# Peptides against a protein of PDB entry 4Z5W: the designs that were tried, part 17

Target 1, 305 residues: chain A of PDB entry 4Z5W
Amino acid sequence: IPDVFLELNKLWYFSAQSNLFNGEMPRSLSNSRSISLLSLRNNTLSGQIYLNCSAMTNLTSLDLASNSFSGSIPSNLPNCLRLKTINFAKIKFIAQIPESFKNFQSLTSLSFSNSSIQNISSALEILQHCQNLKTLVLTLNFQKEELPSVPSLQFKNLKVLIIASCQLRGTVPQWLSNSPSLQLLDLSWNQLSGTIPPWLGSLNSLFYLDLSNNTFIGEIPHSLTSLQSLVSKENAVEEPSPDFPFFKKKNTNAGGLQYNQPSSFPPMIDLSYNSLNGSIWPEFGDLRQLHVLNLKNNNLSGNIP

## One batch from the design tools (peptide; aimed at target 1 N87 A164)

Design b1_p12_5_s4 (made by RFdiffusion4, then SolubleMPNN; from b1_p12_5, 7 letters changed)
Fold by OpenDDE base, seed 1:
Structure b1_p12_5_s4 (fold): chain B 305 residues (1-305), chain A 12 residues (1-12)
Amino acid sequence: as target 1 above (305 residues)
Amino acid sequence: DEPPGFITAVPE
């Protein structure tokens, strides 16, 4: 990328995604006063990520996903006072979340999907201080760690939480009951155990629940038949989507289907590939907004209602 | 049968 961004003093949006750009980010770009939206996703950019937050006073969205950046996560990003959305997916950091992210009050959406992030306990302890954090994607990190269940963890404004395919041990963490605005939860493809907690049915905005491919036991909580967002349309809080897309794989070998916003996901309960027992509750018929109910590959018995 | 897929933020 040429070092010409100083002359582009009115440049508000720069998108150069899905090209073959290599080398480092140009210094003039990392010092741009005008840029609000920066997307360099899916290139071959390398080196350390550095942004001059004192210069980049208009930066609101940063998408650097699927690049060859290396080194530490930039600890100075909280100094970018207008920065709301960060996509660092598929950047191999091999790092922990910086402690400085406790001060990241502008942050609303964060993705580290497949970024070799380590220490989930520290990551969640840090990120809980981001009071405006609504979307958090941590898929394909923290391999074989334990999902912390510490009740002191609190994500009050969280709308979307995705921590899939981490081989995480533990149980569904009770601290998620403190996130009453949660709309989408994906904890699939882990080694989570215990029972599915009844308090999940109290999440009135939860329209998408994926607990598939875990080691859950016991009965399906009857409270899931009373999820208000799936009973009636009135509880669908349309919130601003993050400036990055989501992808759902169908299988290990298939490319992911793109979803531009969380609301594009079909209303779903997926509890498949567990060790759940008991019956399917007839009251699942009350979930008039539900599109997908997946209960396959369990130990369920009785009649199908 | 393969388990259903999971959500990521990259086309993987």
Scores: peptide ipSAE 0.469, ipTM 0.913, DockQ to the pose 0.858
OpenDDE base, seeds 2, 3, 4, 5: peptide ipSAE 0.460, 0.466, 0.455, 0.443; ipTM 0.918, 0.917, 0.914, 0.910; seed 3 fails the geometry check

Design b1_p12_6 (made by RFdiffusion4)
Pose (drawn by RFdiffusion4):
Structure b1_p12_6 (pose): chain A 291 residues (1-233, 242-249, 256-305), chain P 12 residues (1-12)
Amino acid sequence: IPDVFLELNKLWYFSAQSNLFNGEMPRSLSNSRSISLLSLRNNTLSGQIYLNCSAMTNLTSLDLASNSFSGSIPSNLPNCLRLKTINFAKIKFIAQIPESFKNFQSLTSLSFSNSSIQNISSALEILQHCQNLKTLVLTLNFQKEELPSVPSLQFKNLKVLIIASCQLRGTVPQWLSNSPSLQLLDLSWNQLSGTIPPWLGSLNSLFYLDLSNNTFIGEIPHSLTSLQSLVSKPDFPFFKKGLQYNQPSSFPPMIDLSYNSLNGSIWPEFGDLRQLHVLNLKNNNLSGNIP
Amino acid sequence: SAPSGYITSAAP
């Protein structure tokens, strides 16, 4: 990509995604005062990611995903004070999230999916301090690590939480109850154990729950039949393992408890869930009748 | 039956 971005001082939108571009991002792009939306995803771009945050005061959305970059996660990113969305998926950082990210107050959407992020314990202790974070994708990282149960964790405005296919040990942590506005929860494809917490049924905005492919035991909590959003009625897309979904509401309401060790019966009160589109209880130890 | 899927932010 040519180094001509000093000359293009009115450029607020640049999208070069899904091409064959390689090499580093030109430094002038890293200094662009006018750039707001930048999408370079799905190229062969490489090197240490450098962004001058004193210079890029209009940067609001950054998508460098699925590229050949290496080095660390830039620690100066919180200083890009208008940056609201970062898609850093499929960049092999082989690194932890910098502590400075606790100061990233403009951040509302973040994806480190399949990015070789280590230490979920530190990563979550940091990111809980980003007060405006509404969506977090940590899928395919933290391999075989433990999902922290530390009760001090609070993600207050969190709407979407996805940490799948990390083979995480531990249980569904109670501190997730500190995210009362949670819409979409995906903990699938992990090593999670214990029982399914009844408090999940207390989440009034939750419409999509994927607990599939874990080691969960015990009963289906009765509170799931009283889930409010299941009973009654921005750009950074998601892919389901790939089928594209543009926003969290693009996912039909779902309960997927499949591929666990759950026991007991199916509650008749599930009939109260009139807005439920998908109920997947396959590959469990469930017994009794079908209500 | 095939296992259930998971959500990511990128195509495979």

Design b1_p12_6_s1 (made by RFdiffusion4, then SolubleMPNN; from b1_p12_6, 9 letters changed)
Fold by OpenDDE base, seed 3:
Structure b1_p12_6_s1 (fold): chain B 305 residues (1-305), chain A 12 residues (1-12)
Amino acid sequence: as target 1 above (305 residues)
Amino acid sequence: DPPPGFLTTVPE
């Protein structure tokens, strides 16, 4: 990318996704006073990620995903006082989340999906201080770690939590009951165990639940038949979506589905590929907004209602 | 049939 951004003093949005850009990010771009939205996703950019937060006073969105950046996660990003959304997916950091992220009050949406992030306990302990954090994606990190169940963890404003395919051990953490605005939970493709907790049915905004491909046991909590967001349409809050899309990986050679907003997800309960027993509750018929109920590959018995 | 896929923020 040429070093010409000093002349572009009115440039608000720069999107150069899915190109063949290589080398380092231009110094003039890292010092741009005008840029609000920066996306360089899916290139071959390299070197250290550096942003001059004292210069980049308009920066609100940063997408650097799927690049060949090296070194540490930029610890100075919390100094970018308007920075709301960060997509650092598929950047091989091999690092922990910086302690400075405790001060990241502008942060609303963060993805480190497949970024070789380590220490989930430290990551969650740091990120709980981000009071405006609504979307957190940590898929394909923390390999074989334990999902912390510490009840002191608190994500009050969390709406989207995705921690899939980490081989995480532990149980569904009780600290999620402190997230009453949770709309989407994906903990699929882990080694989570125990029972599915009944308090999940008290999450009145939860319309997408993926617990598939774990080691859950016991009955399906009857409280899931009373998920208010799946009973009534009235609570479709038009929420500010993250400036990055979501992708559902398909295990088939068929291309993944892209979802530009959390509201574009089909209302879903996926409990497939567990060791759940007991009956299917007839009261799942009350979930008039439910598009997908996936209970396959369990130990369920009795009548199908 | 393999387990359903999981969510990411990049095409995989």
Scores: peptide ipSAE 0.512, ipTM 0.923, DockQ to the pose 0.861
OpenDDE base, seeds 1, 2, 4, 5: peptide ipSAE 0.495, 0.506, 0.491, 0.482; ipTM 0.919, 0.923, 0.916, 0.914

Design b1_p12_6_s2 (made by RFdiffusion4, then SolubleMPNN; from b1_p12_6, 5 letters changed)
Fold by OpenDDE base, seed 5:
Structure b1_p12_6_s2 (fold): chain B 305 residues (1-305), chain A 12 residues (1-12)
Amino acid sequence: as target 1 above (305 residues)
Amino acid sequence: DPPSGYITSVPE
């Protein structure tokens, strides 16, 4: 990428995703006063990520995902006072989240999907201080760690939590009951155990629940038949979505499906590939907004209602 | 059949 961004004093949006750009990010780009939206996703960019936050006063969105960047996660990002969205997926950091992220008050959406992030306990302890954090994607990190169940953890404004395919141990953490605005939860492809907790049915905004491919036991909690978002069409206030899309792999499509908004996901309960027993509750018939109920590959018995 | 896939912010 050429070092010409000093001359582009009116440049507000720069997207150069899915090209063959190599080398470092230009110094004039990391000092741009005009840029609000920056996407360099899916290139071969290298070196250390550096942004001059004192110069980049208009920066609101940053997508550097799927690049060959190295070194530490930039600890100065909280000084970018308007920065809301960060996508750092598929950057091999081999690091912990910086302690400075406790001060990241502008942060609304964060992804580190498949970025070799370590220490889930430290990550959650830091990120709980981000009062405006609504979307958190941590898929394919924290390999074989234990999911912390510390009751003091609080994500009051969290709407989307995805911590899938980490081989995490432990139980469904009680601190999630402190997130009343939670709409989408994906904890699939882990080694989570115990029973599915009844308090999940009290999350009135929860329309997408994926607990598939774990080691859960016991009965399906009856409280899941009363999930308010799946009983009634509440007018979900269209909140501003993350500036990055989501991807869900389907068995038939190698590339998965793209979802531009959390609301584009079908209303779903997926409890498949566990060790759940007992009957299917007939009151699942009350979930008039439910599109997908997946209970495949469990120990369920009795009649199908 | 294998389990359904998980969600990411990039194609996996």
Scores: peptide ipSAE 0.547, ipTM 0.932, DockQ to the pose 0.854
OpenDDE base, seeds 1, 2, 3, 4: peptide ipSAE 0.541, 0.542, 0.547, 0.534; ipTM 0.933, 0.934, 0.935, 0.933; seeds 2, 3, 4 fail the geometry check

Design b1_p12_6_s3 (made by RFdiffusion4, then SolubleMPNN; from b1_p12_6, 7 letters changed)
Fold by OpenDDE base, seed 2:
Structure b1_p12_6_s3 (fold): chain B 305 residues (1-305), chain A 12 residues (1-12)
Amino acid sequence: as target 1 above (305 residues)
Amino acid sequence: SPPPGFLTSVPE
């Protein structure tokens, strides 16, 4: 990328995603006063990520995902006082989340999906201080760590939590009950155990639940038949989505589904590939908004209602 | 069938 952004003093949006750009980010770009949205996703950019937050006073969105960046996570990003959305997926940091992120009050959406992030306990302890955090994607990190169950963890404004394919141990964490605005939970492809907790049915905005491919035991909690978002058509106020799409990985060579908005997800309960027992509750019939109920590959018995 | 897929913020 040429080092010409000093002359582009009116540039508000720069998208150069899905090109063949290599080398480092140009220094003039890292000092741009005008840029609000920066997307360099899916290139071959390298070196250390550096942004001059004192210069980049208009920066609201940063997508650097799927690049060859190295080194530490930029600890100064909380100084970008308008920065709301960060996509750092597929950047191999091999790092912990910086302690400075506890001060990241502008942050609304964060992805580190497949970024070799370590220490989930420290990550969640830091990120709980981000009072405006609504979307958190941590898929393909924390390999074989334990998902912390510390009840003091509080993500009060969290709407989307995705921590899939981490081989995480532990149980469904009680601290998620402190997230009453949770709309989407994906904890699939882990080694989570115990029972599915009944308090999940108290998350009235929860319309997408994926607990598939874990080691859950016991009955399906009857409280899942009372999920308000699945009983009644809530006018889901379209909250500002992250400036990055979600992708559902398909195990078939068919391209992943892209979801630009959380509202574009089909209302779903996926409990498949566990060790759940007991009956399918007839009251799943009350979930009039439910598009997908996936209970396959469990130890369920009795009649299909 | 294989387990269902999981969510990410990029194509995997």
Scores: peptide ipSAE 0.477, ipTM 0.914, DockQ to the pose 0.862
OpenDDE base, seeds 1, 3, 4, 5: peptide ipSAE 0.460, 0.472, 0.458, 0.470; ipTM 0.908, 0.911, 0.907, 0.912; seed 3 fails the geometry check

Design b1_p12_6_s4 (made by RFdiffusion4, then SolubleMPNN; from b1_p12_6, 7 letters changed)
Fold by OpenDDE base, seed 2:
Structure b1_p12_6_s4 (fold): chain B 305 residues (1-305), chain A 12 residues (1-12)
Amino acid sequence: as target 1 above (305 residues)
Amino acid sequence: SSPPGFLTSVPE
C-alpha cells in the first residue's frame, strides 16, 4: 500500500479488503486524522500493528483480520478514544490481552477469533472493565485452558459472546448470569462438563444458544422452555451491530454462512453432541419463535412430544 | 454426521 495518506485529509472510509497487499501498514495511514473506518482484512500485510491513537482521533472501526501481522497486541489502542469495533481475527499474536484494555471504554465489539490468544482468565478479567463491550468473539483461542467460573466477573452489557472451539474445560460459568442482555451465546466445540445450569433460562434476551459438541450431562433444564425471546417477538432493540460479519463454519466443503447482523441468526437452541439424558420437555412447543432445536447425538429417552 | 459448525468473525 503506498504511503500517500497524508494528502487524503478527507478520507473517512478506506476499504482495501480481499486484495494482495503485502508489507507493513503505511505510516501515513497509521497517522490519519480523518479516517473513521479502516478495513484491510484478508491481505498479506506484515510487521507489528502500530496506530498513532493521538493522531487517529476519528478512528471508530478497525478490521485487520486475516493478515500476517506479528508481535504483541497494540497496548495503546485504548488511547483511540472513538475506537468501537476491532476485528483482529486470524492474526497470530501468541499473546495475552494487554492490561491497558481495562481502560478501553469506547470498545463495543472485539474479535480475536483464531489469533493465538492465551490466558482466558486474564482476558476476561481485563475485558470485564470495558463497560460498553457488547460483542466478544474469542473462538479458536485458549486451547485446553479452563473457562473461569469466578462469580465476580461482570459483563453487564454483553449481547454476543462467542468462545467456540477452544477445547475449554470447566462448566458453564455462573458469571454469565450477570449478563441479562445476552442475546447470543456460543460455547460449542469445547470440553465443558457438568449440567446445563437452569439460570440460562432466565436470560430473557437469549435467542441463540449453542452448547453443541461438549461433554454436558444430566437433563435439559426445563427453564429453557421459558426463554422469553423465543416465546414472544420482543422487538430486539436495534443496537448498533459490530462492523464485522459473523461466519458459521460448516464441517462440509460447502461455504460458511455469513451473518451481517446478530438479528440475522435463526433463533436456535443447539445442545447436540453431548451426553444429556432424560426427556424432551413438551413445553418446547411454547417457543413459538424457535427456528432450530437440535438435540441430536445425546442420551435422551422417552417420547418425542 | 459431523457436529454443527461454530461461529467466528472471519471465514474459517
Scores: peptide ipSAE 0.491, ipTM 0.917, DockQ to the pose 0.869
OpenDDE base, seeds 1, 3, 4, 5: peptide ipSAE 0.473, 0.490, 0.479, 0.479; ipTM 0.913, 0.917, 0.913, 0.915

Design b1_p12_7 (made by RFdiffusion4)
Pose (drawn by RFdiffusion4):
Structure b1_p12_7 (pose): chain A 291 residues (1-233, 242-249, 256-305), chain P 12 residues (1-12)
Amino acid sequence: IPDVFLELNKLWYFSAQSNLFNGEMPRSLSNSRSISLLSLRNNTLSGQIYLNCSAMTNLTSLDLASNSFSGSIPSNLPNCLRLKTINFAKIKFIAQIPESFKNFQSLTSLSFSNSSIQNISSALEILQHCQNLKTLVLTLNFQKEELPSVPSLQFKNLKVLIIASCQLRGTVPQWLSNSPSLQLLDLSWNQLSGTIPPWLGSLNSLFYLDLSNNTFIGEIPHSLTSLQSLVSKPDFPFFKKGLQYNQPSSFPPMIDLSYNSLNGSIWPEFGDLRQLHVLNLKNNNLSGNIP
Amino acid sequence: SSPSGFIDSAPP
């Protein structure tokens, strides 16, 4: 990508995604005062990611995903004070999230999916301090680590939480109850154990729950039949494993408890869930009748 | 049967 961005001082939108571009991002792009939306995803771009946050005061959305970059996660990113969305998926950082991210108050959407992020314990202790974070994708990282149960964790405005296919040990942590506005929860494809916590049914905005492919035991909590959003009625897309979904509401309401060790019966009160599109209880130890 | 899927932010 040519180094001509000093000359293009009115450029607020640049999208070069899904091409064959290689090499580093030109420094002038890293200094662009006018750039707001930048999407370079799905190229062969490489090197240490450098962004001058004193210079890029209009940067609001950054998508460098699925590229050949290496080095660390830039620690100066919180200083890009208008940056609201970062898609850093499929960049092999082989690193932890910098502590400075606790100061990233403009951040509302973050994806480190399949990015070789280590230490979920430190990553979540940091990111809980980003007060405006509404969506977090940590899928395919933290391999075989433990999902922290530390009760001090609070993600207050969190709407979307996805940490799948990390083979995480531990239970569904209770501190998730500190995210009362949670819409979409995906903990699937992990090693999670214990029972399914009844407090999940207390999440009034939750419409999509994927607990599939874990080691969960015990009963289906009765509170799931009283889930409010299941009983009654911005750009950074998601892929399901790939089928594209543009926003969290693009996912039909779902309960997927499949591929666990759950026991007991199916509650008749599930009939109260009139807005439920998908109920997947396959590959469990469930017994009794079908209501 | 095939396992249930999971959500990601990037295509395969």

Design b1_p12_7_s1 (made by RFdiffusion4, then SolubleMPNN; from b1_p12_7, 6 letters changed)
Fold by OpenDDE base, seed 2:
Structure b1_p12_7_s1 (fold): chain B 305 residues (1-305), chain A 12 residues (1-12)
Amino acid sequence: as target 1 above (305 residues)
Amino acid sequence: SAPPGFLTSVPE
């Protein structure tokens, strides 16, 4: 990418995603005062990520995902006072979340999916201080760590939590009950154990639940038949979605589904590939908004209602 | 059948 962004003093949106750009990010781009939206996703950019937050006063969205960047996560990003959305997926950091992210009050949406992030306990302890955090994607990190269950963790404004395919141990964490606005939970492809907690059915906005491919035991909580978002057509308040799309990985060679907004997800309960027992509750019939109920590959018995 | 897929912010 040419180092010409000093002359582009009116440039508000720069998207150069899905090209063949290599080398480092231009220094003039890292100092741009005008840019609000920056997307360089899916290139071969390299070196250390550096942004001059004192210069980049209009930066609201940053997508650097799927690049060859190296080194530490930029600890100065909280100084970008308008920065709301960060996509750092598929960047091999091999790092912990910086302590400075405790001060990241502008942050609304964060993805580190498949970025070799370490220490989930520290990551969640830091990110709980981001009072405006609504979307958190941490898929393909924290390999074989334990998902912290510390009840003091609080993500009050969390709408979307995705921590899939981490081989995480532990149970469904009680601190998620402190997230009453949670709409989407994906904890699939872990080694989570114990029972599915009944308090999940109290998350009135929860319309997408994926606990598939874990080691959960016991009965399906009857409280899942009373998920308000699946009983009644709530007007999903179109909250501003993250500036990055979500992708459902298909295990088939068929291309992944792209979802531009959380509202684009089909209302779903996926508990498949566990060790759940007991009956299918007939009251799943009350979930009139439910599009997908996936209970396959469990130890369930009795009649199908 | 293989387990269902999971969510990311990029194509996997």
Scores: peptide ipSAE 0.494, ipTM 0.916, DockQ to the pose 0.860
OpenDDE base, seeds 1, 3, 4, 5: peptide ipSAE 0.479, 0.493, 0.479, 0.479; ipTM 0.912, 0.916, 0.912, 0.914

Design b1_p12_7_s2 (made by RFdiffusion4, then SolubleMPNN; from b1_p12_7, 6 letters changed)
Fold by OpenDDE base, seed 3:
Structure b1_p12_7_s2 (fold): chain B 305 residues (1-305), chain A 12 residues (1-12)
Amino acid sequence: as target 1 above (305 residues)
Amino acid sequence: SAPPGFLTSVPD
């Protein structure tokens, strides 16, 4: 990418996604005072990620996903006082979340999906201080770590939590009950165990629940039949989506589905590929907004309602 | 059958 962004003093949006750009990010781009939205996703950019947050006073969205960047996570990003959305997916950091992210009050949406992030306990302890954090994607990190269950963890404004395919151990963490605005939870493809907690049914905004491919045992909590967002349409909060899309990986040769907004997900309960027992509750029939109920590959018995 | 897929912020 040429180093010409100093002359582009009115540049608000720069998208160079899905090209063949290599080398480092241009220094003039890293110092742009005008740029608000920067997407360099899916290139071969390399070197250290550096943004001059004192210069980049208009930066609101940063997508650097699927690049060959190296080194540390930029610890100065919290100094970008308007930066809301960060997509750092598929950047091989081999790092922990920097402690400076405790101060990241502008942050609303963060993805580190498949970025070789380590220490989930530290990551969650840091990110809980991001009071405006609504979307958190941590899929394909923290390999074989334990999902912390510390009840003091608090993500008050969290709406989308995706921590899939980490081989995480532990249980569904009680601290998620402190997230009453949670709309989407994906903890699939882990090694989570224990029972599915009844308090999940108290998450009145939860319309997408994926706990599939874990080691959950016991009965399906009856409280899931009373998920208010799946009973009625009245709680559909129109929310600002993250500036990055979501992708559902398919285990079939059919390509993944892209979802541009959380509201584009079909209302779903997926508890498949666990060790759940007991009956299917007839009261799942009350979930009039539910599009997908997936209970396959469990130890369920009795009648299908 | 394989388990269902999971969510990411990037395509495979």
Scores: peptide ipSAE 0.496, ipTM 0.912, DockQ to the pose 0.870
OpenDDE base, seeds 1, 2, 4, 5: peptide ipSAE 0.482, 0.493, 0.483, 0.483; ipTM 0.908, 0.912, 0.907, 0.908

Design b1_p12_7_s3 (made by RFdiffusion4, then SolubleMPNN; from b1_p12_7, 7 letters changed)
Fold by OpenDDE base, seed 3:
Structure b1_p12_7_s3 (fold): chain B 305 residues (1-305), chain A 12 residues (1-12)
Amino acid sequence: as target 1 above (305 residues)
Amino acid sequence: DPPPGFLTSVPE
């Protein structure tokens, strides 16, 4: 990318995603005072990520996903006082979340999906201080770590949590009960065990639950039949979506589905590929907004209601 | 039948 962004003093939006750009980010871009939205996703950009947050006072969105960047996660990003959304997916950092992210009050949406992030305990302990954090995507990290169950963890404003395909051990963490605004939970493709906790049914905004492909045991909590968002059409609060889309990886030769907003997800309960037993509750019939109920590959018995 | 897929923020 040419180093010409100094002259572009009115540049508000720069998207150069899905090109063949290589080399480093141009220094003039890293010092742009005008830029609000920067997307360089799906290129071959390399070197370290350096952003001059003292200059980049208008930066609100940063998408650098699917690039060949190296080095540490930029610890100075919390100094970008307007930076709300970060997509660092598929950047091979091999790092922990910087301690400085405790101060990242502008942060609303963060993805490190498939970024070789390590130490989930430290990551969650840091990110819980991000009071405005609504969307957190940590899929394909923390390989074989234990999902911390520390009840002191608190994500009060969390709406979307995706920590899939990490081979995580542990149980569904009780600290999620402190996230009453949670709308989407994906903990699929882990090694999570124990029972599915009844308090999940108290998450009145939860319309998408994926616990598939884990080692859960026991009965399906009857409280899941009382998920308020699936019983009634609550007015879908037009929530500020993250500036990055979501993708559902399908294990079929069919292309993945893209979801531009959390509201575009079908209302779903997926508990498939576990060791759940007992009956299917007839009261799943009360979930009038539910589009997908997937209970396949469990040890369920009795009558189908 | 393989397990259903999981969510990411990029095509995997």
Scores: peptide ipSAE 0.484, ipTM 0.921, DockQ to the pose 0.860
OpenDDE base, seeds 1, 2, 4, 5: peptide ipSAE 0.460, 0.481, 0.466, 0.466; ipTM 0.915, 0.922, 0.916, 0.916

Design b1_p12_7_s4 (made by RFdiffusion4, then SolubleMPNN; from b1_p12_7, 7 letters changed)
Fold by OpenDDE base, seed 2:
Structure b1_p12_7_s4 (fold): chain B 305 residues (1-305), chain A 12 residues (1-12)
Amino acid sequence: as target 1 above (305 residues)
Amino acid sequence: SPPPGFLTTVPD
């Protein structure tokens, strides 16, 4: 990318995604006062990520995903006082979340999907201080770590939590009950165990639940038949979506389905590929908004209602 | 059937 952004003093949006750009980010770009939205996703950019947050006073969105960046996570990003959305997916950091992120009050949406992030306990302890955090994606990190169950963890404004394919141990964490605005939960492709907790049915805004491909046991909690968002058509106030899309990986060879907004996900309960037993509750018929009920590959018995 | 898929913020 040419080092010409000093002259582009009116540039508000820069998208150069899905190109063949290599080398480092231009220094003039890292010092741009005008840029609000920066997307360099899916390139071959390299070196250390550096942004001059004192210069980049208009930066609201940053997508650097799928690049060859190296080194540490930029600890100064909380100084970008308007920065709301960050996509750092598929950047191989091999790092922990910086302690400075506890001060990241502008942060609303964060993805580190497949970024070699380590220490989930420290990551969640830090990120709980981000009072405006609504979307958190930590998929493909924390390999074989334990999902912390510390009840003091509080993500009060969290709407989207995705921590899939981490081989995480532990149980569904009680601290998620402190997130009453949770709309989407994906904890699939882990080694989570125990029972599915009944308090999940108290998450009235929860319309997408993926607990598939874990080691859950016991019955399906009957409280899942009372999820209000699936019983009644809530006018989901379209909250500001993250400036990055979501992708559902169905198969290694099939392009993931793209979802631009959480509201575009089909209302779903996926409990498939567990060790759940007991019956399918007839009251799943009350979930009039439910598009997908996936209970396959369990130990369920009795009649299909 | 293939194993269930999971969510990411990248297509690959």
Scores: peptide ipSAE 0.524, ipTM 0.914, DockQ to the pose 0.851
OpenDDE base, seeds 1, 3, 4, 5: peptide ipSAE 0.514, 0.523, 0.497, 0.504; ipTM 0.910, 0.913, 0.902, 0.909

